# Peptides against a protein of PDB entry 4QMF, part 6

Target 1, 175 residues: chain A of PDB entry 4QMF
Amino acid sequence: ESSFMTLFPKYRESYLKTIWNDVTRALDKHNIACVLDLVEGSMTVKTTRKTYDPAIILKARDLIKLLARSVPFPQAVKILQDDMACDVIKIGNFVTNKERFVKRRQRLVGPNGNTLKALELLTKCYILVQGNTVSAMGPFKGLKEVRRVVEDCMKNIHPIYHIKELMIKRELAKR

## One batch from the design tools (peptide; made by RFdiffusion4, then SolubleMPNN)

Design b1_p9_1_s1 (from b1_p9_1 with E8K S9A)
Fold by OpenDDE base, seed 5:
Structure b1_p9_1_s1 (fold): chain B 175 residues (1-175), chain A 9 residues (1-9)
Amino acid sequence: as target 1 above (175 residues)
Amino acid sequence: SLLEEIEKA
């Protein structure tokens, strides 16, 4: 039997408590057990004797990872689908200066969230910028593009550069 | 275009 655990920050506790029955129900369909430990601040997923597909435990692992990083359940649960992948990109270690960090992180979002929306559209991914991480869900190709844009942004390459590039590639692909 | 919208913002 396989088991995976993920720690979550204290500010997520109330939300996770609220939706944990839904998490349990979703994982029960695959005979995956789960535990929310409020003392330790952890989520655990486990295979059971009735688990038919051993690979689903890896998706369950990804589910709790996404939930720990503020992805809402209705979106995070889509990770259990076969064609859906995810990535949690750590952005907090690229810049030591807090002000510079906040500025570069805000560039990912842009005015009224338009930069992020553009990136989501072009990569066909869901993207959530929260705290010291960026969570993304979608096809592997799109996820690879998202990670590049996100990391480059933290390295002071403005996302608009990549957005322009992606737009050009999209137009060329239509020809 | 999407790019124009972003640049205007």
Scores: peptide ipSAE 0.031, ipTM 0.667, DockQ to the pose 0.297
Fold by OpenDDE base, seed 3:
Structure b1_p9_1_s1 (fold): chain B 175 residues (1-175), chain A 9 residues (1-9)
Amino acid sequence: as target 1 above (175 residues)
Amino acid sequence: SLLEEIEKA
């Protein structure tokens, strides 16, 4: 049997308690067991004797990873679908200066969230910027593009550069 | 436009 555990920050406890029955129900469909440990602050998923698809445990692992990073359950649970992949990009270690970090992180979002929305549309991904991580869900090609844009942004390459490039590539692909 | 708003950020 296989098991995976992830820790979650204290501020997520209340929400996770609220939706854990939904998590359990979603995983029960695949005969994956799960445990929410409020003392340790952890989530665990594990296969059972009735687990049919051994690969589903990896998706369950990804589910709890996404939940730990503030992705809402209705979105996170989509990871259990065969065609859905995810990535959690750590952004907190690129810049030591807090003000610079906040500024660059804000560039990913942009005015009224327009930069993020554009990136989501161009990559066909869901993207959540929260704390020291960016969580993304979508096709592998799109996820690769998201990671590049996010990391480059933290390295002081403005997202507009990549967005323009992606727009051009999209137009060329239609011809 | 979207691009104009992004460039201002």
Scores: peptide ipSAE 0.029, ipTM 0.683, DockQ to the pose 0.881
Fold by OpenDDE base, seed 2:
Formats: structure tokens, C-alpha cells, sequence
Structure b1_p9_1_s1 (fold): chain B 175 residues (1-175), chain A 9 residues (1-9)
């Protein structure tokens, strides 16, 4: 039997406690067991003898990973769907200077969140910028695009460049 | 447009 564990930061504890019954119910549908350990600060998912789909444990792993990175449960639980993939992009190590890091991270969001909204629409992904990570959910093709834009942004390539490219590609695809 | 708003920021 397979199991996966992820640690979560202390500030997520109260929220995770609140939604854990919902997590349990969602995973029960697939006969996946789960444990919230408040002492260690961890979430664990496990297959059981009744688990039918062997691949679902990997999605359960992704679920707890997303939850640990501040993705809300109503969104994160969609990872259990067959057509949904996710990516957690670490952005904290691209820049040593904290001020520069904050500046580049803010570029991903943009004024009034418009940059992020544009990227979400163009890639058909959900995107959450939080702390030292960017979490994304959506089709695999879209996720590849998101990772490229996010990493390039942290490398000082402004997201607007990629947004323009994606817009052009979208218009061409409509013909 | 959304693009214009981003460029102005």
C-alpha cells in the first residue's frame, strides 16, 4: 500500500482543521485514507485494501500538496478529476535580494491582479501566488505555459512579453 | 484593453 505525507506551515493549521472533514469525505469516495497530524504539522494520504484506482493516490498526494500551499479546498479538490493537473512552482530561490524578490513576484500579479487574471484566462489555469510558491491547476499544456511565465518573471523577464505571445497565439487559433 | 492596463502600470 502507498502513502504520501506533506508538511504544512503553522499558519495553515487553523484552516486545515476547519476543512479536514471535507477532505476526508472527498477522499473516502475513492477509498483513500487520510490523516491530519497537528503535532507534526503534516497531512498524510494512504491507499486502502478497497482502493480501486491505483492512480488516485497520486492525485491525493497532489491534493495535500496544494492545500499545504494555501490553495482553498473547493479549488484544490478539483485535482481529483481525471482531466485536472497541477504544479507547485518554487519562486523563492531565483533572487537573493528580498526587495527584488517581492518586486518580481508582484509583477506576476500586476495592478489589480490584471496580469495574473490575463495569464489564467490565456492558459485556462487557476493560479495562486502565495509566499515562496506559485500553485497552478489546469490542463497540462496550460501548466507548461504558466511555469515558463512564472520562472521567466523571476529571472527578470516581464510577464507582459509572454502575455502578448499567448494573446497572438489565441487569436490565430480562432481562425 | 487588459493589455493596455498592464502596460500602463
Amino acid sequence: as target 1 above (175 residues)
Amino acid sequence: SLLEEIEKA
Scores: peptide ipSAE 0.028, ipTM 0.680, DockQ to the pose 0.612
Fold by OpenDDE base, seed 4:
Structure b1_p9_1_s1 (fold): chain B 175 residues (1-175), chain A 9 residues (1-9)
Amino acid sequence: as target 1 above (175 residues)
Amino acid sequence: SLLEEIEKA
């Protein structure tokens, strides 16, 4: 039996309660059991005797990880698909100054969210900037690029430079 | 271009 547990912040409780029946239904299709513990503030997923795919538990683990980091259920549940991967990038420990942190995090989003949208398009990923983490979902190649851009942004390399690079690479790939 | 839009915003 395989089991994974993820803690979630208090501000996610209301939402998670709202969508937990949907989580349960989605995981039931794979014979994965799940538990929402409101006292502890945790989500748990576990295999059952009826689980037929041993790898699906890892995707279920990722599902609750994404949900804990504010990814909406309709997006997070896509992680159960074979071709979908995810990454939760911790950004809160790159800078000590809070104001600097906020400024650099905002650069990832950009004016009207345009920077983030560009990055999503170029990497073919979904990206959510929330709190001290950036959650991303997509192909492994794209996720690798997202992590690089995100971490470099926290290291004071503006995302626009990476976006330029990615655009050039995409143009070259079309030829 | 997309980059120009981002930079102008």
Scores: peptide ipSAE 0.032, ipTM 0.683, DockQ to the pose 0.365

Design b1_p9_1_s2 (from b1_p9_1 with E8N S9A)
Fold by OpenDDE base, seed 1:
Structure b1_p9_1_s2 (fold): chain B 175 residues (1-175), chain A 9 residues (1-9)
Amino acid sequence: as target 1 above (175 residues)
Amino acid sequence: SLLEEIENA
């Protein structure tokens, strides 16, 4: 049987405890077992003898990965849908200076979150910037675009450039 | 436009 484990930071513990029954219920529909280990600070998903679709374990893996990176359960659970993909983009290793890191991360969000909202709309993705990662959920094409914008932002290419490009492409596609 | 709002904010 297949199993996957993901560690989560301590600050997520209280939330994960609160929603774990919902996680269990969602995975039970697919006969995927799950375990929350509060001592180690880990989540585990595993197939059972009753698991019919072996591919669902990969989506369960993605579910706990998203939950570990602060994605709320009502959004994260959508990963179990066949047409939904995700990406967790590590952004903490592009810049060594903490202040520069924070500034570049803030550019991705923008004033009042408007930059991030624009990116979400243009890529048709859900995007959450949290800590040293950006979590995204949506179609593969959109996810590819999100990763490009996020990584380029951390490389000091302002997101507005890519947003403008995406807007132009969208307008051309509507004609 | 949305772009203008982002650029000017």
Scores: peptide ipSAE 0.030, ipTM 0.697, DockQ to the pose 0.507
Fold by OpenDDE base, seed 3:
Structure b1_p9_1_s2 (fold): chain B 175 residues (1-175), chain A 9 residues (1-9)
Amino acid sequence: as target 1 above (175 residues)
Amino acid sequence: SLLEEIENA
């Protein structure tokens, strides 16, 4: 039997407590067991003897990973769908200067969240910028594009450059 | 457009 565990930060505890019954219900449909350990600050998912699809445990692993990184449950639970993939991009190690980090992270969001919204639309992904990570959910092609834009942004390549490029590519693909 | 909003912000 397979088991996966992820740690979550203390500030997520109250939320995870609130939604854990919903997590349990969603995973029960696939005969995946789960445990919320408030002492350790961890979430665990496990296959059972009744688990039908052996691959679903990997999606369950991704579910708890997304939840640990502040993705809301109604969005995170979509990872259990066959056509949905995810990526958690670590952005906290690209620059040492805190002010520079904050500025570059803010560029991903942009004024009124418009930059992020544009990127979501162009890549057909859900994207959440939180703390030292960016969480994304969507098709593999879109996820690859998101990772490129996010990492390049932390390397001081402004997202607007990639957004313009993606827009041009989309228009060319229609012809 | 969304792009214009980004550029003008």
Scores: peptide ipSAE 0.028, ipTM 0.679, DockQ to the pose 0.378
Fold by OpenDDE base, seed 2:
Structure b1_p9_1_s2 (fold): chain B 175 residues (1-175), chain A 9 residues (1-9)
Amino acid sequence: as target 1 above (175 residues)
Amino acid sequence: SLLEEIENA
């Protein structure tokens, strides 16, 4: 039987405690067992003898990964759907200077969140910028685009460049 | 447009 464990930061503990019954219920539908360990600060998912779909454990793994990175449960639980994929992009190591890091991370969000909103619409993804990671959920094609934009942003390529490109591509596809 | 808002902000 397969098992996966993810550590979560202390600041997520209270939230995870609050929603864990919902996590359990969602995974029970697939006969996946789960454990919240508050001492270790970990979440675990595991197959059972009743698990029918062998692939669902990987989605369960992704679920706890997303939850550990501050994705809200109502969004994260969508990962259990067959057509939904996710990516957790580590952005904390691209820049050593803290101020530069913060500035580049803020570019992903933009004024009033408009940059992020544009990227979400164009890629058909959910995107959460939090701490040292960017979490994304959506179609595989969209996720590839998100990762490109996010990483390039941390490499000092402004997201507006990619947004313009994606807009043009979208318009061309309508013809 | 959204693009204009991003460029001008």
Scores: peptide ipSAE 0.029, ipTM 0.687, DockQ to the pose 0.528
Fold by OpenDDE base, seed 4:
Structure b1_p9_1_s2 (fold): chain B 175 residues (1-175), chain A 9 residues (1-9)
Amino acid sequence: as target 1 above (175 residues)
Amino acid sequence: SLLEEIENA
């Protein structure tokens, strides 16, 4: 048997409590058991004797990881699909200065969210900037690009430069 | 273009 546990911050408790029946239902389809521990502030997923796909537990692990980082359930549950991957990118440790951190994180979003939208379109990923992490879901190739852009942004390379590069690459790929 | 929208926003 395999099991995975993730902690979640207190501010997620009310939401997770609200959607946990949906989580359970989604995982039941795969015979994966799950537990929400409100005392510890944790989510656990585990295989059962009825689990037919041993690999699905890893996706379940990713599901609770995404949920812990504020990804909404309707989006996070897509991780259970075979063609969907995810990444949780830690951004909180690149910059020591709080104001600098906030400024660089905001660059990922951009005016009216346009920078983030551009990245999502170009990488074919879902991207959520929240707190000290950026959560992304999509194809592996796209996720790799997202991580590069996100981390470089925290290293003071403006996302617009990567967006330009991605746009050029996309145009070339259409030929 | 998308880039122009981002830069000018």
Scores: peptide ipSAE 0.029, ipTM 0.692, DockQ to the pose 0.361

Design b1_p9_1_s3 (from b1_p9_1, 3 letters changed)
Fold by OpenDDE base, seed 1:
Structure b1_p9_1_s3 (fold): chain B 175 residues (1-175), chain A 9 residues (1-9)
Amino acid sequence: as target 1 above (175 residues)
Amino acid sequence: DLLKEIEEA
């Protein structure tokens, strides 16, 4: 049997407690067992003797990873769908200066969240900026684009550059 | 203009 464990931050504990029954039900459909450890602050998913799809455990791994990074359950659970992929992009290591980090992270969101919304639309992804990570869900091509924009932003390349590029590419593809 | 708003941020 295969198992995967993910740690979650303390501030996420209360929410995870409230939705854990829903997590359990979703995974039960695939005969995947799960455990919430409040002492360690971890989530675990495991195959069982009844698990017949070996690939689903990897999606379960992704589910708990997304939940740990503050993705709400109704969105995160979509990862169990065959055509849905995800990425958790670590952004905390690009800049050591806290103020610079916050500034660059804010550029991803933009005024009233408009930058992030534009990026979501252009890549057809769900994107959540939280703490030291950016979580994304969607098609693989879109995820690749999101990661590029996010990492470049942390390297001081403004997202507007990539958004303009994506807009141009989109228009060209329609013609 | 969404692009303008993003650029000014």
Scores: peptide ipSAE 0.036, ipTM 0.734, DockQ to the pose 0.886
Fold by OpenDDE base, seed 5:
Structure b1_p9_1_s3 (fold): chain B 175 residues (1-175), chain A 9 residues (1-9)
Amino acid sequence: as target 1 above (175 residues)
Amino acid sequence: DLLKEIEEA
């Protein structure tokens, strides 16, 4: 039997307590057991004797990973679908200066969230910028594009460059 | 213009 554990920050505790019954119900459909440990601040998922698909435990692992990084449950639970993948991109270690970090992270979001919205549409991904991570869900190809844009942004390549490139590629693909 | 808004940010 397989198990995976993920730690979560203290500020997520109240939310996770609120939705944990929903997590349990979703995983029960696949006979995956789960535990929320409020003392340690961890989530655990486990296969059981009744688990039919051994691969579903990997998706359960991804579910708790997403939840730990502030993805809301109604979105995170979609990871259990066969065609859905995810990525959690660590952005906090690209720059040491806090002001520079905040500035570059804000570029990912843009005015009124328009930059992020454009990136989501072009990559067909859900994207959440929170704290020191960017969480993304969608097709594998789209996720690769998101990671490139996010990491390049933290390396001082403005997202607009990639957005323009993706727009051109989309237009060419329609021809 | 989405691109214009992003460039001005």
Scores: peptide ipSAE 0.036, ipTM 0.727, DockQ to the pose 0.822
Fold by OpenDDE base, seed 3:
Structure b1_p9_1_s3 (fold): chain B 175 residues (1-175), chain A 9 residues (1-9)
Amino acid sequence: as target 1 above (175 residues)
Amino acid sequence: DLLKEIEEA
């Protein structure tokens, strides 16, 4: 039997409490057990004797990881689908200066969120910028592109460089 | 102009 546990920040507790019955119901379909521990501030998923697909526990692990990083349940639960992958990109350690960190993180979002929307469209991914992490869900190739853009942005490579490149590649693929 | 907006960010 396999189990995975993820800690979540205190500010996420209220939301997780409200949706935990939905989490339980979604995982019950796969005979995966789950526990929300409000004292420790953790979520746990585990296989049972009735778990049929051994790989589903890894997706359940990813589900609680996404939920801990503020991804809404209706989006996060899609990780249980076979064709969906995810990535949680830590961005908090690239820059020591807080102001510089905030500025670079904001570049990823852009005016009115247009930069982020463009990146989502070009990579076919869902992307959420929250705190010190960027959560992404989508095809593996798209996730790889997202990680490159996100990390390079924190290294002071403006997202426009990669977005232009992705746009050109997309245009060429249509020929 | 999306590209212009992104460049100015």
Scores: peptide ipSAE 0.036, ipTM 0.731, DockQ to the pose 0.967
Fold by OpenDDE base, seed 2:
Structure b1_p9_1_s3 (fold): chain B 175 residues (1-175), chain A 9 residues (1-9)
Amino acid sequence: as target 1 above (175 residues)
Amino acid sequence: DLLKEIEEA
C-alpha cells in the first residue's frame, strides 16, 4: 500500500474542512482513502486493498498538493482525469528583494488579469498565481510552456515576449 | 488590444 501526505498553511484550513467530504467522495470512486488532520495541518491519501488502478494514487497525491496551494476543489479534482496533468511552480526564490518579487509576480497576472488569461488560452491550461507558487493544470505540452513563461518572468523576461510567440504559433497551426 | 495592455504593465 502507498500513501502520500502534504502539509497545508493555516489560512487554508477552513476551506479544506468545507470541501473535504467532496474530496472523500471523489477519491472513493477510485477506492483511495484520505484523511484530513487539522491538528498537524496535513492531508493524506492512501491506496486500499480495493484500489484497482495503481496510477490513481499519484493523481490523488497531486490533488492534495493542488488543494494545499489554494486551487479550488472544482478545478483541482479534474486532476483525477486521465488526460489532465499539473505543475506547481515555486517562484519565491528567484529574487531576494520582496518588492521586486511582487512586481514580477504581478507581471504574470497583468492589468485586469489579461496577461494570465492570454497565457491560459494559448496553453490550454488553468493557471493560479498564489503566494510563492504558480499552480497549473492542463496538457503536458501546455504545462511545459507555462513553466517556461513563469520562470522567465521571475528572471525578468517579460511575459509579452512568450505570449507573442505563442500567438504566432497558434496562427500557424490553423493553416 | 490585449498586447497593448500587457506592454503597458
Scores: peptide ipSAE 0.035, ipTM 0.727, DockQ to the pose 0.844

Design b1_p9_1_s4 (from b1_p9_1, 3 letters changed)
Fold by OpenDDE base, seed 1:
Structure b1_p9_1_s4 (fold): chain B 175 residues (1-175), chain A 9 residues (1-9)
Amino acid sequence: as target 1 above (175 residues)
Amino acid sequence: ELLKEIEEA
C-alpha cells in the first residue's frame, strides 16, 4: 500500500474545496482513496485493497501536485491518462532579488501570453506559470524542452532564443 | 510575426 501527500497554499483552499468531489470521483474509478485536510492544508492519495493498477498511485500523486500549483482540475485530471506526463519546475530559487525574479518570470509569459503560447505549441505541452513554479503537462520530450527553457530563462537566457531554436528544429523535422 | 512581437516586448 502506497500513500502520497502534498501541501497546498492557503489561496488554493477555496478552489480545492469546490472541486474535491470531482477529484474523488475521478480517483474512485481507479480505487484510489483521497483526503483533503483543510487544517494542515494538504491533499493525500492512497492505494486501497481494491486498487488494481499499482502504477496509478503515481499518477494520483502527480494529480494532487498539479492541483496544489493552481492547475485547473479539467486539465490536471488528464494526468491520469497513460500517455500524459507532467513536471513541476521550481523557479523561485534561481534569484534572490524579487524584482529580478518577477521580470524573468514575466519573460516566460511575454506580451499577452504570446511567449508562453509559442512554447506550448512548439513543445506540445500545457504550461502554467504560477507563483514560484511552472507546471507543465505533455509528452516527455516536450517536458524536457520546457524545463530547459524555463530554467534558462531564470538564468537570464531569454526564451525567444529557445523558441527560435525550436522553430528551426521543427522545420527541419518536416523535411 | 510572433517572434518579432516577443522580441519587441
Scores: peptide ipSAE 0.035, ipTM 0.726, DockQ to the pose 0.726
Fold by OpenDDE base, seed 3:
Structure b1_p9_1_s4 (fold): chain B 175 residues (1-175), chain A 9 residues (1-9)
Amino acid sequence: as target 1 above (175 residues)
Amino acid sequence: ELLKEIEEA
């Protein structure tokens, strides 16, 4: 028997309540039990005697982690697919100055979200910038690239540098 | 154009 628990912030409670039946149905297909504790503010996933695939519990763990970090359920549930990985990148501790933090975080998004869209396309990842974390879903190679760009951005390396590099690499790979 | 917009940010 294996279980994992994730805390979620209070502002996420109403949404999680709304979609929890969908979470339950998705996990029931894999015979994974789940519990939403509104008093503690936690989500728990557990294997059952009927759980067939022992690895699915790790994906269930990732699911609740993503949900806690504001990833919408229709996207987060894709983590249960075999070919999908995820990463939650903590960005809140790179800069002490709040204004500088906000400015650097905004650079990841860019004008009209174009920087983020470019990064998503180049890495073949879904990327959500929210609060003190960046959540990403996709192939391992893409996730590694996303983490590099995100962390470097918080270290004052503008995303444009990496985007240019990724564009060049993509072009070279087509030759 | 995308690069230009990103550089301005």
Scores: peptide ipSAE 0.034, ipTM 0.721, DockQ to the pose 0.951
Fold by OpenDDE base, seed 5:
Structure b1_p9_1_s4 (fold): chain B 175 residues (1-175), chain A 9 residues (1-9)
Amino acid sequence: as target 1 above (175 residues)
Amino acid sequence: ELLKEIEEA
């Protein structure tokens, strides 16, 4: 039997408590067991003797990873779908200066969230910028593009550069 | 319009 565990920060505890029954129900459909440990601050998923698809445990692992990084359950649970992939991009280590970090992270969001919305549309991904991570869900190709834009942004390459390129590529693909 | 807004940010 396979098991995976993920730690979550204290500020997520209240939310995870409120939605854990929904997590349990979603995983029960696949005969995956789950445990929320409030003392340790961890989530665990496990295969059972009734688990039919051995690959679903990897998606369950991804589910708890997304939940730990503030992705809402109604979005995170979509990871259990076959065609859905995810990525959690750590952005906190690119810059040592806090002010510079905040500035570059804000560039990903942009005015009124427009930069982020444009990136989501162009990559066909869901993207959440939170704390020291960016969580993304979508097709594998789109996820690769998101990671490139996010990491380059933290390396002081403005997202507008990539957005322009993606827009041009999209326009050319319509021809 | 969107590009202009992003560039001005």
Scores: peptide ipSAE 0.036, ipTM 0.722, DockQ to the pose 0.820
Fold by OpenDDE base, seed 4:
Structure b1_p9_1_s4 (fold): chain B 175 residues (1-175), chain A 9 residues (1-9)
Amino acid sequence: as target 1 above (175 residues)
Amino acid sequence: ELLKEIEEA
């Protein structure tokens, strides 16, 4: 009845092959069918006649989207939980200069990953910076904050500014 | 503390 397909880059093929049985098992619990097409380089999810929750197909769509963007399966599969949302933030089009792009993307991670870790803690999100996208998983409020920080970083607003703001907000909320 | 580490790098 409903189906979604996502293409994945060639470098993900080996990993996806390795974990696809786990993907299938996770989706089978919800009576969602899935197909890994190694020739096309695509993942497909689809409802079946036994699918009970119509909304789960959207989560399955998100699952394959996350997997395509290098999110590991043990993390990505959490998207099937009702309380989990995700976002894939495209960052590749904010800057035309490659060196500038790389520099700004690196700011999101920071020294020893400390900037990213701080952002994850403050937003209660999982965040993965990979290639031309940033994948995030967590509560909707946190995801909104992540997107703001990520996009602003690509616009040359250093993440430290937002981290300070988030820290202040957190302290105020504890009162 | 965490902010200091980020700012100094």
Scores: peptide ipSAE 0.033, ipTM 0.719, DockQ to the pose 0.612

